# Ledger of designs, part 73: peptides against a protein of PDB entry 4DOW

Target 1, 157 residues: chain A of PDB entry 4DOW
Amino acid sequence: TFSWVGRPLPNRKQFQQMYREICMKINDGSEIHIKVGQFVLIQGEDNKKPYVAKLIELFQNGAEVPPKKCARVQWFVRFLEIPVSKRHLLGRSPPAQEIFWYDCSDWDNKINVETIIGPVQVVALAPEEVIPVDQKSEETLFVKLSWNKKDFAPLPP

## One batch from the design tools (peptide; made by RFdiffusion4, then SolubleMPNN)

Design b2_p19_6_s4 (from b2_p19_6, 6 letters changed)
Fold by OpenDDE base, seed 5:
Structure b2_p19_6_s4 (fold): chain B 157 residues (1-157), chain A 19 residues (1-19)
Amino acid sequence: as target 1 above (157 residues)
Amino acid sequence: EEPVDPMPVIEKNAEKRLA
């Protein structure tokens, strides 16, 4: 179950009410609050790791009947989501914790909030920085590069 | 394996979405 937190933000978008925060209530009754700007895991296909995304905006889509709680996201991709034939372009074997900023507009970036599994920590690093591989950082994902379906590129500082 | 648009996959699993 998902519920808006707080009052709608001022906006001029037709059929949309913007919000800063949403509450996700899980089966045990506990609540997780997720805010714009945070990173989340999105439900993927069975036996596949969930998708990673950054929340850009949270909004109620009043154009739908009934209105739906939605989010606009910036997608990330895992290395294993990249075609096998193009993985060599990275020039190295990345750790499992590395993800890539998806630098394409071909994917729909609107999701239903019900597809959100939960929050995840994503840390941006410079290419020369080492991704820590310890027990404490096992759940943290790291991004150094973007992927535009053709090549990898450094993230701007 | 080729990249798949997340949206079709997400919608396919709509029945497994959180309540």
Scores: peptide ipSAE 0.023, ipTM 0.643, DockQ to the pose 0.635; fails the geometry check
Fold by OpenDDE base, seed 4:
Structure b2_p19_6_s4 (fold): chain B 157 residues (1-157), chain A 19 residues (1-19)
Amino acid sequence: as target 1 above (157 residues)
Amino acid sequence: EEPVDPMPVIEKNAEKRLA
């Protein structure tokens, strides 16, 4: 289950209340706090890896009945989510830990917070930096480039 | 195990892609 942490932030949007932090209660009773600006895993299809996103906004959508706890996100894509015909544009074989900033607006960036599996660590690297591949960093994801459905590009600093 | 598109997640949230 999910619950808001703290009081609503001031905003001018009539049908939404914005928050800085949300609490996710796990089956064992423990709680994980997730804040705007952090990265999360989003539930994928059966037998599929979860999606990766950065939380941009946390809000309660008052336009729905009952009100719905939502988030606005910046999507990332895994290499295997990129069409096979376009993968060659990367010019290299990326490690499994590499993800790409999705630089398109064709995907809806609003999600139900109930689809959040949990937090994940994402580290931005310069293109020339080496992605560490070891057991200690196995669950850390790394981003160097953006993908705009046509080509890869360096991330802005 | 590889996701192909975020659309399944979007659809689960009753959202959609832009044309």
Scores: peptide ipSAE 0.023, ipTM 0.631, DockQ to the pose 0.169
Fold by OpenDDE base, seed 3:
Structure b2_p19_6_s4 (fold): chain B 157 residues (1-157), chain A 19 residues (1-19)
Amino acid sequence: as target 1 above (157 residues)
Amino acid sequence: EEPVDPMPVIEKNAEKRLA
């Protein structure tokens, strides 16, 4: 179950009611609040691992009947989502916790909030920083680079 | 070398899945 938290934000777009926060009720009945700017796992296709995304906008889409709770996201990709033929461009074998900023527009950045599995922690690192793989970072993903389907590049500012 | 499978991290977070 997903419910909006708070009142709609000002500067609403046509057919949209924008929000800063959404509440998701999970299996044990507890609630998790997710805000714009946080990272989430999105349900993947069959036999696919969940996608990683940053929430950039939460909105109710009034253009649909009935209205649907939606989000705009910035996608990330895992190394194994990169085509095999291009993985060598990274020049190294990344740890399992590394993800990449997806710098392409071919993926629809609108999702239904119902596809959200839950929150996840993503930390941006400088290229020279080592990705920690200790107990404290067990559930944390890390991003150093972007991927634009052609090559890897430094993260956007 | 093949990258380590990130599934353990993902699976851990999947415990927060909706009812």
Scores: peptide ipSAE 0.026, ipTM 0.634, DockQ to the pose 0.066
Fold by OpenDDE base, seed 2:
Structure b2_p19_6_s4 (fold): chain B 157 residues (1-157), chain A 19 residues (1-19)
Amino acid sequence: as target 1 above (157 residues)
Amino acid sequence: EEPVDPMPVIEKNAEKRLA
């Protein structure tokens, strides 16, 4: 289950009440707090790796009946999510931990918070920086470039 | 393997949780 943490933020968006933080209660009874600006894993298809996203907004969507807890996100893509025919454009074989900033507006950036699996660590790196693949950083994802469905480009500011 | 738009999957997952 998911519940809002704190008081709603002042805003004038119709049907939307915004929040800074949400609490995710998992099956074992423990709670995980997730804040705007953090990165999360989003439930993917069965037997597929979860999607990666950065939380931009957390809001209650009052336009829906019943109201839904939602988030707006910045999408990232894994290398394997890129079409096979275009993977060569990267010019290298990326490590499994590398993800790419999705620089395209064709995807809806609104999600239901119920699809959030949990937080994940994402670190932005310069092109010359080495992506560590050791045991200590095994669960950390790294981003150097963006992908706009046509080519790879430097990471957006 | 063709890339899949995450939105349909997300909606499906949300429905599963609500059910």
Scores: peptide ipSAE 0.020, ipTM 0.612, DockQ to the pose 0.706

Design b2_p19_7_s1 (from b2_p19_7, 8 letters changed)
Fold by OpenDDE base, seed 2:
Structure b2_p19_7_s1 (fold): chain B 157 residues (1-157), chain A 19 residues (1-19)
Amino acid sequence: as target 1 above (157 residues)
Amino acid sequence: AEQPNPAEVAEKQLEKKKA
């Protein structure tokens, strides 16, 4: 269950109402608020890790019947989501907590907010910085590089 | 196999859940 928080933001899109924040109600009845700019986990295939994305926009698509609560996202990819034949291009074995900025335009960037599992912490690091993988930070993901389906590259600005 | 579109995969999973 998802509901908008606050008043719609001004925008020029005819059938879209934009918001800064959304509330998701969890099974136990508790509520989590998620804002634009935060990172979220998105439902993946069965028995696979969820996808990782950064929320860029939150909007209601009034062109659909009924109106659909949507988000525009920047995708990230896990190492294991990268084709096996390309993984060697990284030149190292990344820790499980490392993700990569997806630098391609071939994926749909609009999602149904109902696919959001919950928030997640993502920290951008410089190449020389060590990714901490201790117990205290096991829930945190880290990004150093981008992936464009051809090669790895420095993280976009 | 090509990398699946996460948005599509997620939507498909949602549809399964609602069915």
Scores: peptide ipSAE 0.709, ipTM 0.937, DockQ to the pose 0.923
Fold by OpenDDE base, seed 4:
Structure b2_p19_7_s1 (fold): chain B 157 residues (1-157), chain A 19 residues (1-19)
Amino acid sequence: as target 1 above (157 residues)
Amino acid sequence: AEQPNPAEVAEKQLEKKKA
């Protein structure tokens, strides 16, 4: 179950109400609050790891019947989601915790909030910084580069 | 191979769950 937290933010979009925060109620009855700017795991295919995204906007789409709770996201990709034929372009074997900023516009950036599994920690690093890979940080993901379907590049500002 | 649109995959999974 998902519910908005707080009052709608001012905006001029006729059919959209924007919010800063959403609450998701999980199986044990506890609640997790997720805010714009945080990173989340999104439901993936069976036997695949979930997708990773940064929340850019939270909004209720009143143009739909019934109104749908939505999010606009910035996608990230895991190394294994990149085509096998292009993985060599990285020039190294990344740790499993490394993800990449998806720098293309071909993917729909609007999701149903019900596809959110939960929050995840994503840390941006400079190229020279070492990605820590240990038991304590297994759940933390790290990003150094972007991927635009053609090559890897430095992160956008 | 071209990777699928995550938004579409996620939505399909949601629909499957609700069915």
Scores: peptide ipSAE 0.709, ipTM 0.937, DockQ to the pose 0.924
Fold by OpenDDE base, seed 1:
Structure b2_p19_7_s1 (fold): chain B 157 residues (1-157), chain A 19 residues (1-19)
Amino acid sequence: as target 1 above (157 residues)
Amino acid sequence: AEQPNPAEVAEKQLEKKKA
């Protein structure tokens, strides 16, 4: 289950209540708090790795019946999510920990918070920085580049 | 093939899980 943490933030959007934090209660009864600005794993296809996204907004949409707990996100893509025909554009074989900033507007950026699996750590690196592959960093994802469906580019500012 | 919309995929998976 998901529940809002704290009071709604002031906003001018009709039918929407914005929040900075949400609580996710998992099966064993423990709770995980997730805040705007953090990175999360989003449910993917069966036998596929989950999607990666950064939380931009948390809001309840009162225009829907019943009201829906939603998030606005910035998507990231895994290398294996990129079409096979275009993977060569990277010019290298990335480690499994590397993800790419999705720099395109064709995807819906609104999600149901119930699709969130949990938080994940994402670290931005300069192109010359080496992605650590040791066990200590196995849980951490790294981003150096953006992907706009045409080519890879340096990270947006 | 074009990449699927993650938001749509995630929603479909959620619906399947709740069914």
Scores: peptide ipSAE 0.709, ipTM 0.937, DockQ to the pose 0.918
Fold by OpenDDE base, seed 5:
Structure b2_p19_7_s1 (fold): chain B 157 residues (1-157), chain A 19 residues (1-19)
Amino acid sequence: as target 1 above (157 residues)
Amino acid sequence: AEQPNPAEVAEKQLEKKKA
């Protein structure tokens, strides 16, 4: 179950109500609050790792019947999501915790909030910085580069 | 297909879950 937290933010879009925060109620009855700017895991295919995304906007689409709770996201990709034939372009074997900023516009960046599994920590690093692999960091993902379907590139500022 | 649209995949999974 998902519900909006707080009052709608001012916006100019006629059929959209924007919010800063959403509440996700999980099976045990506990609640997780997720805000714009946080990173989340999005439901993937069975037996595959969930997708990783940054929340850019939270909004209710009033043009739909019934109204749909949506999010606009910036996608990230896991190394294993990159085509096998292109993985060599990285020039190294990345740690399992490394993800890449998806630098293409061909994917729909609007999702149903109900596809959100939960929050995840993502840390941006400089290329020369070492990804920590200790147990304390096992759940943290790290991003150094972007991927545009053709090659890897330094993260944009 | 490789690198399918995550939004579409996620939505299909949601529909499957709700069915």
Scores: peptide ipSAE 0.709, ipTM 0.937, DockQ to the pose 0.863

Design b2_p19_7_s2 (from b2_p19_7, 10 letters changed)
Fold by OpenDDE base, seed 1:
Structure b2_p19_7_s2 (fold): chain B 157 residues (1-157), chain A 19 residues (1-19)
Amino acid sequence: as target 1 above (157 residues)
Amino acid sequence: AEQPNPSEVAQKQLEKKKA
Protein backbone atom coordinates (compact mmCIF):
# COMPACT_ATOMS: atom_id res chain seq x y z
CA THR B 1 0.00 0.00 0.00
CA PHE B 2 1.22 3.45 -0.98
CA SER B 3 0.02 6.75 0.47
CA TRP B 4 1.11 10.34 0.08
CA VAL B 5 3.00 12.03 2.89
CA GLY B 6 2.50 15.72 3.50
CA ARG B 7 0.63 18.36 1.56
CA PRO B 8 0.67 18.60 -2.23
CA LEU B 9 3.21 20.93 -3.79
CA PRO B 10 2.19 23.90 -5.93
CA ASN B 11 2.20 23.14 -9.65
CA ARG B 12 0.58 24.26 -12.89
CA LYS B 13 0.02 20.85 -14.41
CA GLN B 14 -3.61 20.10 -15.03
CA PHE B 15 -4.96 16.95 -13.37
CA GLN B 16 -1.77 16.49 -11.33
CA GLN B 17 -0.99 16.81 -7.64
CA MET B 18 2.70 16.74 -6.83
CA TYR B 19 4.26 15.44 -3.63
CA ARG B 20 7.71 15.24 -2.12
CA GLU B 21 7.29 12.00 -0.17
CA ILE B 22 5.37 8.74 -0.27
CA CYS B 23 4.84 6.05 2.33
CA MET B 24 5.20 2.40 1.41
CA LYS B 25 3.54 0.00 3.82
CA ILE B 26 5.04 -3.47 3.88
CA ASN B 27 3.15 -6.70 4.57
CA ASP B 28 4.52 -6.98 8.10
CA GLY B 29 3.03 -3.59 8.92
CA SER B 30 6.29 -1.67 8.78
CA GLU B 31 6.51 1.54 6.78
CA ILE B 32 9.18 2.94 4.46
CA HIS B 33 9.18 6.59 3.47
CA ILE B 34 10.62 7.47 0.07
CA LYS B 35 11.35 11.03 -1.06
CA VAL B 36 11.99 12.76 -4.36
CA GLY B 37 15.70 12.56 -5.09
CA GLN B 38 16.15 9.11 -3.62
CA PHE B 39 17.03 6.01 -5.58
CA VAL B 40 14.71 3.04 -5.79
CA LEU B 41 14.54 -0.50 -7.10
CA ILE B 42 11.81 -1.11 -9.67
CA GLN B 43 10.22 -4.48 -10.42
CA GLY B 44 11.89 -6.31 -13.29
CA GLU B 45 11.42 -9.56 -15.14
CA ASP B 46 11.17 -12.81 -13.25
CA ASN B 47 14.53 -14.20 -12.19
CA LYS B 48 16.25 -10.93 -13.12
CA LYS B 49 17.60 -8.18 -10.92
CA PRO B 50 15.29 -5.18 -10.40
CA TYR B 51 15.73 -1.96 -12.32
CA VAL B 52 17.39 1.04 -10.69
CA ALA B 53 15.98 4.54 -10.89
CA LYS B 54 16.22 7.96 -9.29
CA LEU B 55 12.93 9.57 -8.30
CA ILE B 56 12.51 12.93 -10.02
CA GLU B 57 8.82 13.59 -9.33
CA LEU B 58 6.03 12.04 -7.31
CA PHE B 59 2.55 12.87 -8.53
CA GLN B 60 -1.03 11.73 -8.66
CA ASN B 61 -2.48 11.64 -12.15
CA GLY B 62 -6.07 12.78 -11.89
CA ALA B 63 -6.65 12.34 -15.61
CA GLU B 64 -6.97 8.63 -14.99
CA VAL B 65 -9.96 6.93 -13.41
CA PRO B 66 -9.28 6.07 -10.71
CA PRO B 67 -6.42 8.51 -10.06
CA LYS B 68 -3.03 6.87 -10.30
CA LYS B 69 -0.06 7.40 -8.01
CA CYS B 70 2.93 7.88 -10.30
CA ALA B 71 6.59 8.77 -10.35
CA ARG B 72 8.87 10.30 -12.94
CA VAL B 73 12.33 8.75 -12.84
CA GLN B 74 15.83 8.88 -14.21
CA TRP B 75 16.70 5.37 -15.31
CA PHE B 76 19.94 3.57 -14.66
CA VAL B 77 21.03 0.37 -16.33
CA ARG B 78 22.91 -2.65 -15.09
CA PHE B 79 25.77 -3.95 -17.20
CA LEU B 80 23.92 -7.17 -17.98
CA GLU B 81 20.97 -5.16 -19.29
CA ILE B 82 23.20 -3.69 -22.01
CA PRO B 83 23.20 -5.62 -25.31
CA VAL B 84 25.95 -8.21 -25.50
CA SER B 85 27.29 -6.69 -28.71
CA LYS B 86 27.91 -3.36 -26.97
CA ARG B 87 29.39 -4.47 -23.65
CA HIS B 88 32.94 -4.51 -25.02
CA LEU B 89 32.75 -0.73 -25.36
CA LEU B 90 33.25 -0.41 -21.62
CA GLY B 91 36.74 -1.82 -21.99
CA ARG B 92 36.61 -3.57 -18.64
CA SER B 93 34.59 -6.04 -16.61
CA PRO B 94 32.60 -4.01 -14.09
CA PRO B 95 31.84 -5.16 -10.57
CA ALA B 96 28.29 -6.24 -9.84
CA GLN B 97 27.70 -3.03 -7.90
CA GLU B 98 28.26 -0.74 -10.90
CA ILE B 99 25.33 0.81 -12.74
CA PHE B 100 25.18 3.35 -15.56
CA TRP B 101 23.19 6.53 -16.09
CA TYR B 102 20.80 5.92 -18.98
CA ASP B 103 21.28 8.90 -21.30
CA CYS B 104 18.48 8.38 -23.80
CA SER B 105 14.93 9.62 -24.18
CA ASP B 106 13.47 6.54 -25.83
CA TRP B 107 12.30 5.02 -22.54
CA ASP B 108 9.14 6.09 -20.77
CA ASN B 109 10.21 7.66 -17.49
CA LYS B 110 6.77 7.46 -15.89
CA ILE B 111 6.05 4.56 -13.54
CA ASN B 112 3.34 3.34 -11.23
CA VAL B 113 4.60 3.74 -7.67
CA GLU B 114 3.35 0.23 -6.99
CA THR B 115 6.25 -1.03 -9.12
CA ILE B 116 8.68 0.26 -6.49
CA ILE B 117 10.25 -2.55 -4.51
CA GLY B 118 12.15 -0.32 -2.10
CA PRO B 119 14.92 2.22 -1.67
CA VAL B 120 18.55 1.66 -2.61
CA GLN B 121 21.73 3.63 -2.08
CA VAL B 122 23.54 4.91 -5.18
CA VAL B 123 26.86 6.74 -5.00
CA ALA B 124 28.41 8.71 -7.85
CA LEU B 125 32.16 8.23 -8.30
CA ALA B 126 34.84 9.78 -10.43
CA PRO B 127 36.25 7.46 -13.09
CA GLU B 128 39.50 7.02 -11.17
CA GLU B 129 37.79 6.11 -7.91
CA VAL B 130 37.74 2.45 -6.96
CA ILE B 131 34.40 0.77 -6.32
CA PRO B 132 34.53 -0.88 -2.91
CA VAL B 133 33.57 -4.54 -3.03
CA ASP B 134 33.68 -5.25 0.68
CA GLN B 135 30.71 -6.53 2.67
CA LYS B 136 30.03 -3.10 4.12
CA SER B 137 29.12 -1.74 0.67
CA GLU B 138 27.19 -4.77 -0.58
CA GLU B 139 23.89 -2.89 -0.56
CA THR B 140 25.35 0.18 -2.27
CA LEU B 141 25.42 0.70 -6.03
CA PHE B 142 27.92 2.94 -7.78
CA VAL B 143 27.78 4.99 -10.97
CA LYS B 144 30.73 6.40 -12.90
CA LEU B 145 29.51 6.58 -16.47
CA SER B 146 26.50 7.14 -18.67
CA TRP B 147 25.21 4.87 -21.42
CA ASN B 148 23.44 6.30 -24.49
CA LYS B 149 22.96 3.06 -26.45
CA LYS B 150 26.02 3.94 -28.54
CA ASP B 151 28.85 4.41 -26.08
CA PHE B 152 29.85 4.97 -22.49
CA ALA B 153 30.73 8.48 -21.37
CA PRO B 154 31.44 10.49 -18.24
CA LEU B 155 28.38 11.31 -16.17
CA PRO B 156 26.23 14.17 -17.41
CA PRO B 157 26.69 17.53 -15.66
CA ALA A 1 18.60 -7.42 -28.99
CA GLU A 2 17.48 -4.02 -27.80
CA GLN A 3 16.66 -3.50 -24.14
CA PRO A 4 12.98 -3.54 -23.26
CA ASN A 5 11.39 -0.42 -21.83
CA PRO A 6 11.68 -0.77 -18.04
CA SER A 7 8.44 1.12 -17.45
CA GLU A 8 6.51 -1.33 -19.59
CA VAL A 9 8.18 -4.35 -18.06
CA ALA A 10 7.53 -3.13 -14.54
CA GLN A 11 3.88 -2.41 -15.28
CA LYS A 12 3.40 -5.82 -16.85
CA GLN A 13 4.93 -7.49 -13.83
CA LEU A 14 2.66 -5.52 -11.53
CA GLU A 15 -0.41 -6.59 -13.45
CA LYS A 16 0.75 -10.18 -13.36
CA LYS A 17 1.18 -9.97 -9.60
CA LYS A 18 -2.31 -8.58 -9.11
CA ALA A 19 -3.98 -11.23 -11.34
Scores: peptide ipSAE 0.698, ipTM 0.935, DockQ to the pose 0.922
Fold by OpenDDE base, seed 4:
Structure b2_p19_7_s2 (fold): chain B 157 residues (1-157), chain A 19 residues (1-19)
Amino acid sequence: as target 1 above (157 residues)
Amino acid sequence: AEQPNPSEVAQKQLEKKKA
């Protein structure tokens, strides 16, 4: 169950109410609050790891019936989501906890908030910084580079 | 095989879950 936290933010978009925060109630009845700017895991296909995204906007789409709770996101990609034929362009074997900023506009950046599994920690690193590898390597993800379907590049500003 | 659109995949999974 998802519910808005706080009052709608001022905006001039017809049929849209924007919010800063959303509450996700999980199975045990506890609540997790997620804010704009945080990173989240998004439901993927069966037997695959979830997608990773940064929340850019939280909004209710009143143009739909019933109104839909949505988010606009910046997508990230996992190394194994990149086509096999392109993986060699990285020039190294990345740790499982490395993700890449998706630098293309061909993907829809709007999602249903109900596809959110939960929050995740993402840390931006300089290319020369070493990704720490420990037993809990899947808890924190790291990003150094972007991926634009053609090559890897330094992170955007 | 090209990378699928995550938003579409996620929505499909949501619909599957609600069915």
Scores: peptide ipSAE 0.698, ipTM 0.935, DockQ to the pose 0.921
Fold by OpenDDE base, seed 2:
Structure b2_p19_7_s2 (fold): chain B 157 residues (1-157), chain A 19 residues (1-19)
Amino acid sequence: as target 1 above (157 residues)
Amino acid sequence: AEQPNPSEVAQKQLEKKKA
């Protein structure tokens, strides 16, 4: 169950009401608050790792009946989500915790908030920085590069 | 195979869950 936190933000979109924060109620009855700018895990295919995204915007789409709670996201991709034929372009075998900024416009950036599994920590690193892979950091993901379906590139600013 | 659109995949999974 998802509910908005706080009052709507000012905006000029006729059918959209924007918010800064959303509350996610999980099975045990506890609540998790997620804000714009945070990273989240999004439901993936069965038996596959969830998608990773950064929340850019939280909004209710009033054009739909009933109104739909939505988010706009910046997508990230896991290495195993990249086509097998292109993985060699990285030139190295990345750790499982590495993800890549998806630098393409072909994907829909709007999601239903109900597809959110929960928050996740993502840390941006410089190319020379080592990705720590230990038990203490196993829940943290790291990003160094972007992927534009053609090649890997330095992370956008 | 083309990389699936995460938004579409996620929505499809949600619909399956609610069905």
Scores: peptide ipSAE 0.697, ipTM 0.935, DockQ to the pose 0.923
Fold by OpenDDE base, seed 5:
Structure b2_p19_7_s2 (fold): chain B 157 residues (1-157), chain A 19 residues (1-19)
Amino acid sequence: as target 1 above (157 residues)
Amino acid sequence: AEQPNPSEVAQKQLEKKKA
């Protein structure tokens, strides 16, 4: 289950209430708080790794009945999510921990918060920086480049 | 094959879970 944390933020949108934080209650009864600006794993297809996204906005859509708890996200893509025919454009074999900033507007960036699996750590690196592969950082993802369906490019400033 | 829209995939999975 998901519930808002704190009071709604001031906004000018008629049918939306914006929030800074949401609480996710897990089956064991524990609670995880997720804030705007954090990275999350989003439910993917069966037998595939979850999607990776950065939370940009948390909002309740009051135009829907019943009101829906939503998030606006910046998508990232895993290397294996990129079409096989285009993977060679990277010019290297990336480590499993590398993801790419999705630099296209063709994907809907609105999600139901109930699709969130949990938080994940994502670290931005310069192209020359080495991705650590030690056990301590095994769950940490790293981003160096963007992907725009045509080519890879350095991350925007 | 075109990459599927993650938002759509996620929503379908959610609906499947609730069903």
Scores: peptide ipSAE 0.698, ipTM 0.935, DockQ to the pose 0.927

Design b2_p19_7_s3 (from b2_p19_7, 8 letters changed)
Fold by OpenDDE base, seed 3:
Structure b2_p19_7_s3 (fold): chain B 157 residues (1-157), chain A 19 residues (1-19)
Amino acid sequence: as target 1 above (157 residues)
Amino acid sequence: AEMPNPAEVAEKQLEKKKA
């Protein structure tokens, strides 16, 4: 179950109410609050790792019937989501914790908030910084580069 | 092969869960 936290933000978009935060109630009855700017795991295919995204906007789309709780996201991709034929372009075998900023506009950036599994920690690193692979950071993901379906590049500003 | 659209994949999975 998902519910908005707080009052709607000032917004000029017709039929859309913007929010800063959403509350997710999980099966054990506990609540997780997720804010714009945080990173989340999005439901993927069965037996595959969830997608990773940064929340850019949280909004209720009143133009839909019934109204839909939505998020606008910036996608990140896991190495294994990149086509096999292109993986060699990285020039190295990345740690499992490494993800890449998806720098294309071909994917829908609007999601149903109900596809959110939960929050995840994503840390941006400089190229020279080593990705720590230890038990303490096992659930932390790291990003150094972007992927634009053609090549890897330094992170955008 | 082209990478699938995550938004679409996620929505399909959600529909499966609700069915």
Scores: peptide ipSAE 0.731, ipTM 0.950, DockQ to the pose 0.923
Fold by OpenDDE base, seed 2:
Structure b2_p19_7_s3 (fold): chain B 157 residues (1-157), chain A 19 residues (1-19)
Amino acid sequence: as target 1 above (157 residues)
Amino acid sequence: AEMPNPAEVAEKQLEKKKA
């Protein structure tokens, strides 16, 4: 289950209440707090790895009945999510921990918060920096480049 | 194959879970 943390933030959107933080209660009864600006894993297909996204906004959509707890996100893509025919454009075999900034506007960036699996650590690196792949950081994801469905490019600012 | 919209995929999975 998900619940808002704190008071709604001031905004001028008629049917939206903005929040900074949400509480996620998981199966064992423990709670995880997730804030705007953090990265999350989003539910994918059954036998696929979850999607990766950065939380940009947390809001309740009052235009829906009942009101829906939503998030606006910046998407990232895993290498294996990229079409096979275009993977060669990277020019290298990336480590499993590498993800790419999705630099297109064709995807819906609004999600139901109930699709959030949990938080994840994402670290931005310069192209020359080595992605560490050890037991200490095996759950950390790294981003160097963007993907715009045509080619890879330097990471946006 | 085209890359599916993650938001849509996630929503479908959620609906499946709730059904």
Scores: peptide ipSAE 0.731, ipTM 0.950, DockQ to the pose 0.924
Fold by OpenDDE base, seed 5:
Structure b2_p19_7_s3 (fold): chain B 157 residues (1-157), chain A 19 residues (1-19)
Amino acid sequence: as target 1 above (157 residues)
Amino acid sequence: AEMPNPAEVAEKQLEKKKA
């Protein structure tokens, strides 16, 4: 179950109510609050790891019947989501915690909030920085590069 | 398809779950 937290933010879009925060109620009754700017895991295919995305906007689409709770996201990709034929372009074997900024516009960036599994920590690193793989950071994902379906590129500083 | 649209995949999974 998902519910908006707080009042709608001021905006000029006729059929959209914008929000800063959403509450996700999980099976045990506990609640997780997720805010714009945080990173989330999005439901993937069965037996595959979930997608990773940054929340850019949270909004209710009033043009739909019934109104739909939506999010606009920036996608990230896991190394194993990249086509096998292109993985060699990285020039190294990345740690499992590394993800890549998806730098294409061909994917829909609007999702149903009900596809959100939960929050995840993502840390941006410079290319020369080492990804920590200790037990304390096992659940943290790291991003150094972008992927545009053709090649990897450094993130802007 | 290689690198399917995550939004579409996620939505299909949601629909499957709700069915």
Scores: peptide ipSAE 0.731, ipTM 0.950, DockQ to the pose 0.866
Fold by OpenDDE base, seed 1:
Structure b2_p19_7_s3 (fold): chain B 157 residues (1-157), chain A 19 residues (1-19)
Amino acid sequence: as target 1 above (157 residues)
Amino acid sequence: AEMPNPAEVAEKQLEKKKA
């Protein structure tokens, strides 16, 4: 179950109500609050790792019947989501904790909030910084580069 | 495609879960 937290934010978009925070109620009754700007895991295919995204906007779309709770996101990709034929372009074998900024416009960046599994920590690093692989950082993901379906590049500003 | 649209995949999985 998902519910809005706080008052709607002013916006000019017809039929849309924007929010800064949403509450996710889990089966055990506990609640997790997720805010714009945080990173989340999004439901993927069976037996595959979930997708990673940064929340850009949280909004209710009143143009749909019934109204739909939505999010606009910036996508990230896991190395294993990249086509096998292009993985060599990285020039190295990344740790499992590394993700890449998806720098293309071909993907829909609007999601149903119900596809959110939960929050995740993502840390941006400079190319020369080492990704820690200790037990304490196992749940933390790291990003150094972007992927635009053609090549890897330095992380966008 | 080689890289499916995550939004579409996620939505299909949600529908599957609700069925």
Scores: peptide ipSAE 0.730, ipTM 0.949, DockQ to the pose 0.874

Design b2_p19_7_s4 (from b2_p19_7, 8 letters changed)
Fold by OpenDDE base, seed 5:
Structure b2_p19_7_s4 (fold): chain B 157 residues (1-157), chain A 19 residues (1-19)
Amino acid sequence: as target 1 above (157 residues)
Amino acid sequence: MEQPNPAEVAEKQLEKKKA
């Protein structure tokens, strides 16, 4: 179950109410609050790791019947999501914790909030910075580069 | 194969879960 937290933000978009935060209530009754700007895991295919995305905006789409709770996201891709024929372009074997900024507009960046599994920590690093591989950072993902379906590029500042 | 659109995949999975 997903519910808006707080009052709608001022906006000029027709049929849309913008929000800063959403509450996700899970099966055990506990609640997780997720805010714009945070990173989330999005439901993927069975037996595959979930997608990674950054929340850009949270909004209710009043043009739909019934109104739909939505999010606009920036997608990230895992190395194993990249086509096998293109993986060599990285020139190295990345750690499992590395993800890549998806730098294409071909994907729909609007999602149903109900597809959100939960929050995840994503840290941006410079190319020369080492990704820590310890027990504490096991769940933390790291991004250094972008992927545009053709090549990898440095992450813009 | 072309990488599927995550938004579409996620939505289909949601529909599957609700069924």
Scores: peptide ipSAE 0.701, ipTM 0.937, DockQ to the pose 0.920
Fold by OpenDDE base, seed 1:
Structure b2_p19_7_s4 (fold): chain B 157 residues (1-157), chain A 19 residues (1-19)
Amino acid sequence: as target 1 above (157 residues)
Amino acid sequence: MEQPNPAEVAEKQLEKKKA
């Protein structure tokens, strides 16, 4: 179950109510609050890792009947989500914790908030920085590069 | 082989879960 936290933000989009925070109620009754700017895991295919995204906007789409709680996101990709034929372009074997900023516009960046599994920590690193793989950082993902379906590049500013 | 649109995949999975 998802519910808005706080009052809606002022905006000029007639059929949208924007929010800064949403509450996710889990089966055990506990609650997790997720805010704009945080990173989340999004439901993927069966037996596959969830998708990773950064929340850019939280909004209710009043143009739909019934209204739908939505989010606009910046997508990230896992190495194994990149086509096999292009993985060699990285020039190295990344650790499992590395993800890549998806720098293309071909994917819909609007999601149903009900597809959110939970929050995740993502840390941006410089290319020369080492990705820690110890137990302390097991739940943390790291991003050094972008992927635009053609090549890898330094992170956008 | 190109990756499918994550938003679409996620929505389909949600629909399956709610069915």
Scores: peptide ipSAE 0.701, ipTM 0.938, DockQ to the pose 0.921
Fold by OpenDDE base, seed 2:
Structure b2_p19_7_s4 (fold): chain B 157 residues (1-157), chain A 19 residues (1-19)
Amino acid sequence: as target 1 above (157 residues)
Amino acid sequence: MEQPNPAEVAEKQLEKKKA
């Protein structure tokens, strides 16, 4: 289950209440707090790795019945999510931990918070920086480039 | 082939889970 943490943030958006933090209660009874600005894993297809996204906004949409707890996100893509025919454009074989900033507006940026699996660590790196793949950083993801469905480009500022 | 919309995929998976 998901519940808001703290009081709603001031905003003038009709039917929407914005929040800074949400609490995710998992099956074992433990709770995980996730804040705007953090990265999360989003449920993917069966037998596929989850999607990666950065939380931009947390809000309750009162226009829906019942009200829906939502998030606005910036998407990232895994290398294997990129079409096979275009993967060669990277010019290298990336490590499994590398993801790419999705620089396209064709995807819906609104998600149901119930699709959130949990938080994940994402680190932005310069092109010359090495992506560590050792055991200590096994679950950390790294981003150097963006992908706009046509080509790879330097990471947006 | 085109990449599916993650938001839609995730929502569909959620609906399956609730069913």
Scores: peptide ipSAE 0.701, ipTM 0.937, DockQ to the pose 0.925
Fold by OpenDDE base, seed 4:
Structure b2_p19_7_s4 (fold): chain B 157 residues (1-157), chain A 19 residues (1-19)
Amino acid sequence: as target 1 above (157 residues)
Amino acid sequence: MEQPNPAEVAEKQLEKKKA
């Protein structure tokens, strides 16, 4: 179950109410608050790891009936989501915790908030920085590069 | 293989869960 936290932000879009924060209620009754700018895991296919995204905007779409709680996101991709024929372009074997900024516009950037599994920690690193791989950091993801379906590149600012 | 649109995949999974 998802509920808006706080009052709507100032907005000029007629059929859209924007919010800064959303509350996700878990099965045990506990609540997790997620804000714009945080990273989340999004439901993937069966036997696949969830997708990773950064929340850019939280909004209620009043054009739909009933109104739909949505988010606008920046997508990231896991190495294993990249086509096998292109993986060699990285020139190295990345750790499982590495993800890549998806630098394409061919994917829909609007999601249903109900597809959110939960928050996740994502840390941006310089190319020369080493990704820490230990038991304590297994839940943390790291991003160094972008992927534009043709090649890897330095992270956008 | 072409990468699927995550938004569409996620929505399909949600619909499956609600069924």
Scores: peptide ipSAE 0.701, ipTM 0.938, DockQ to the pose 0.916

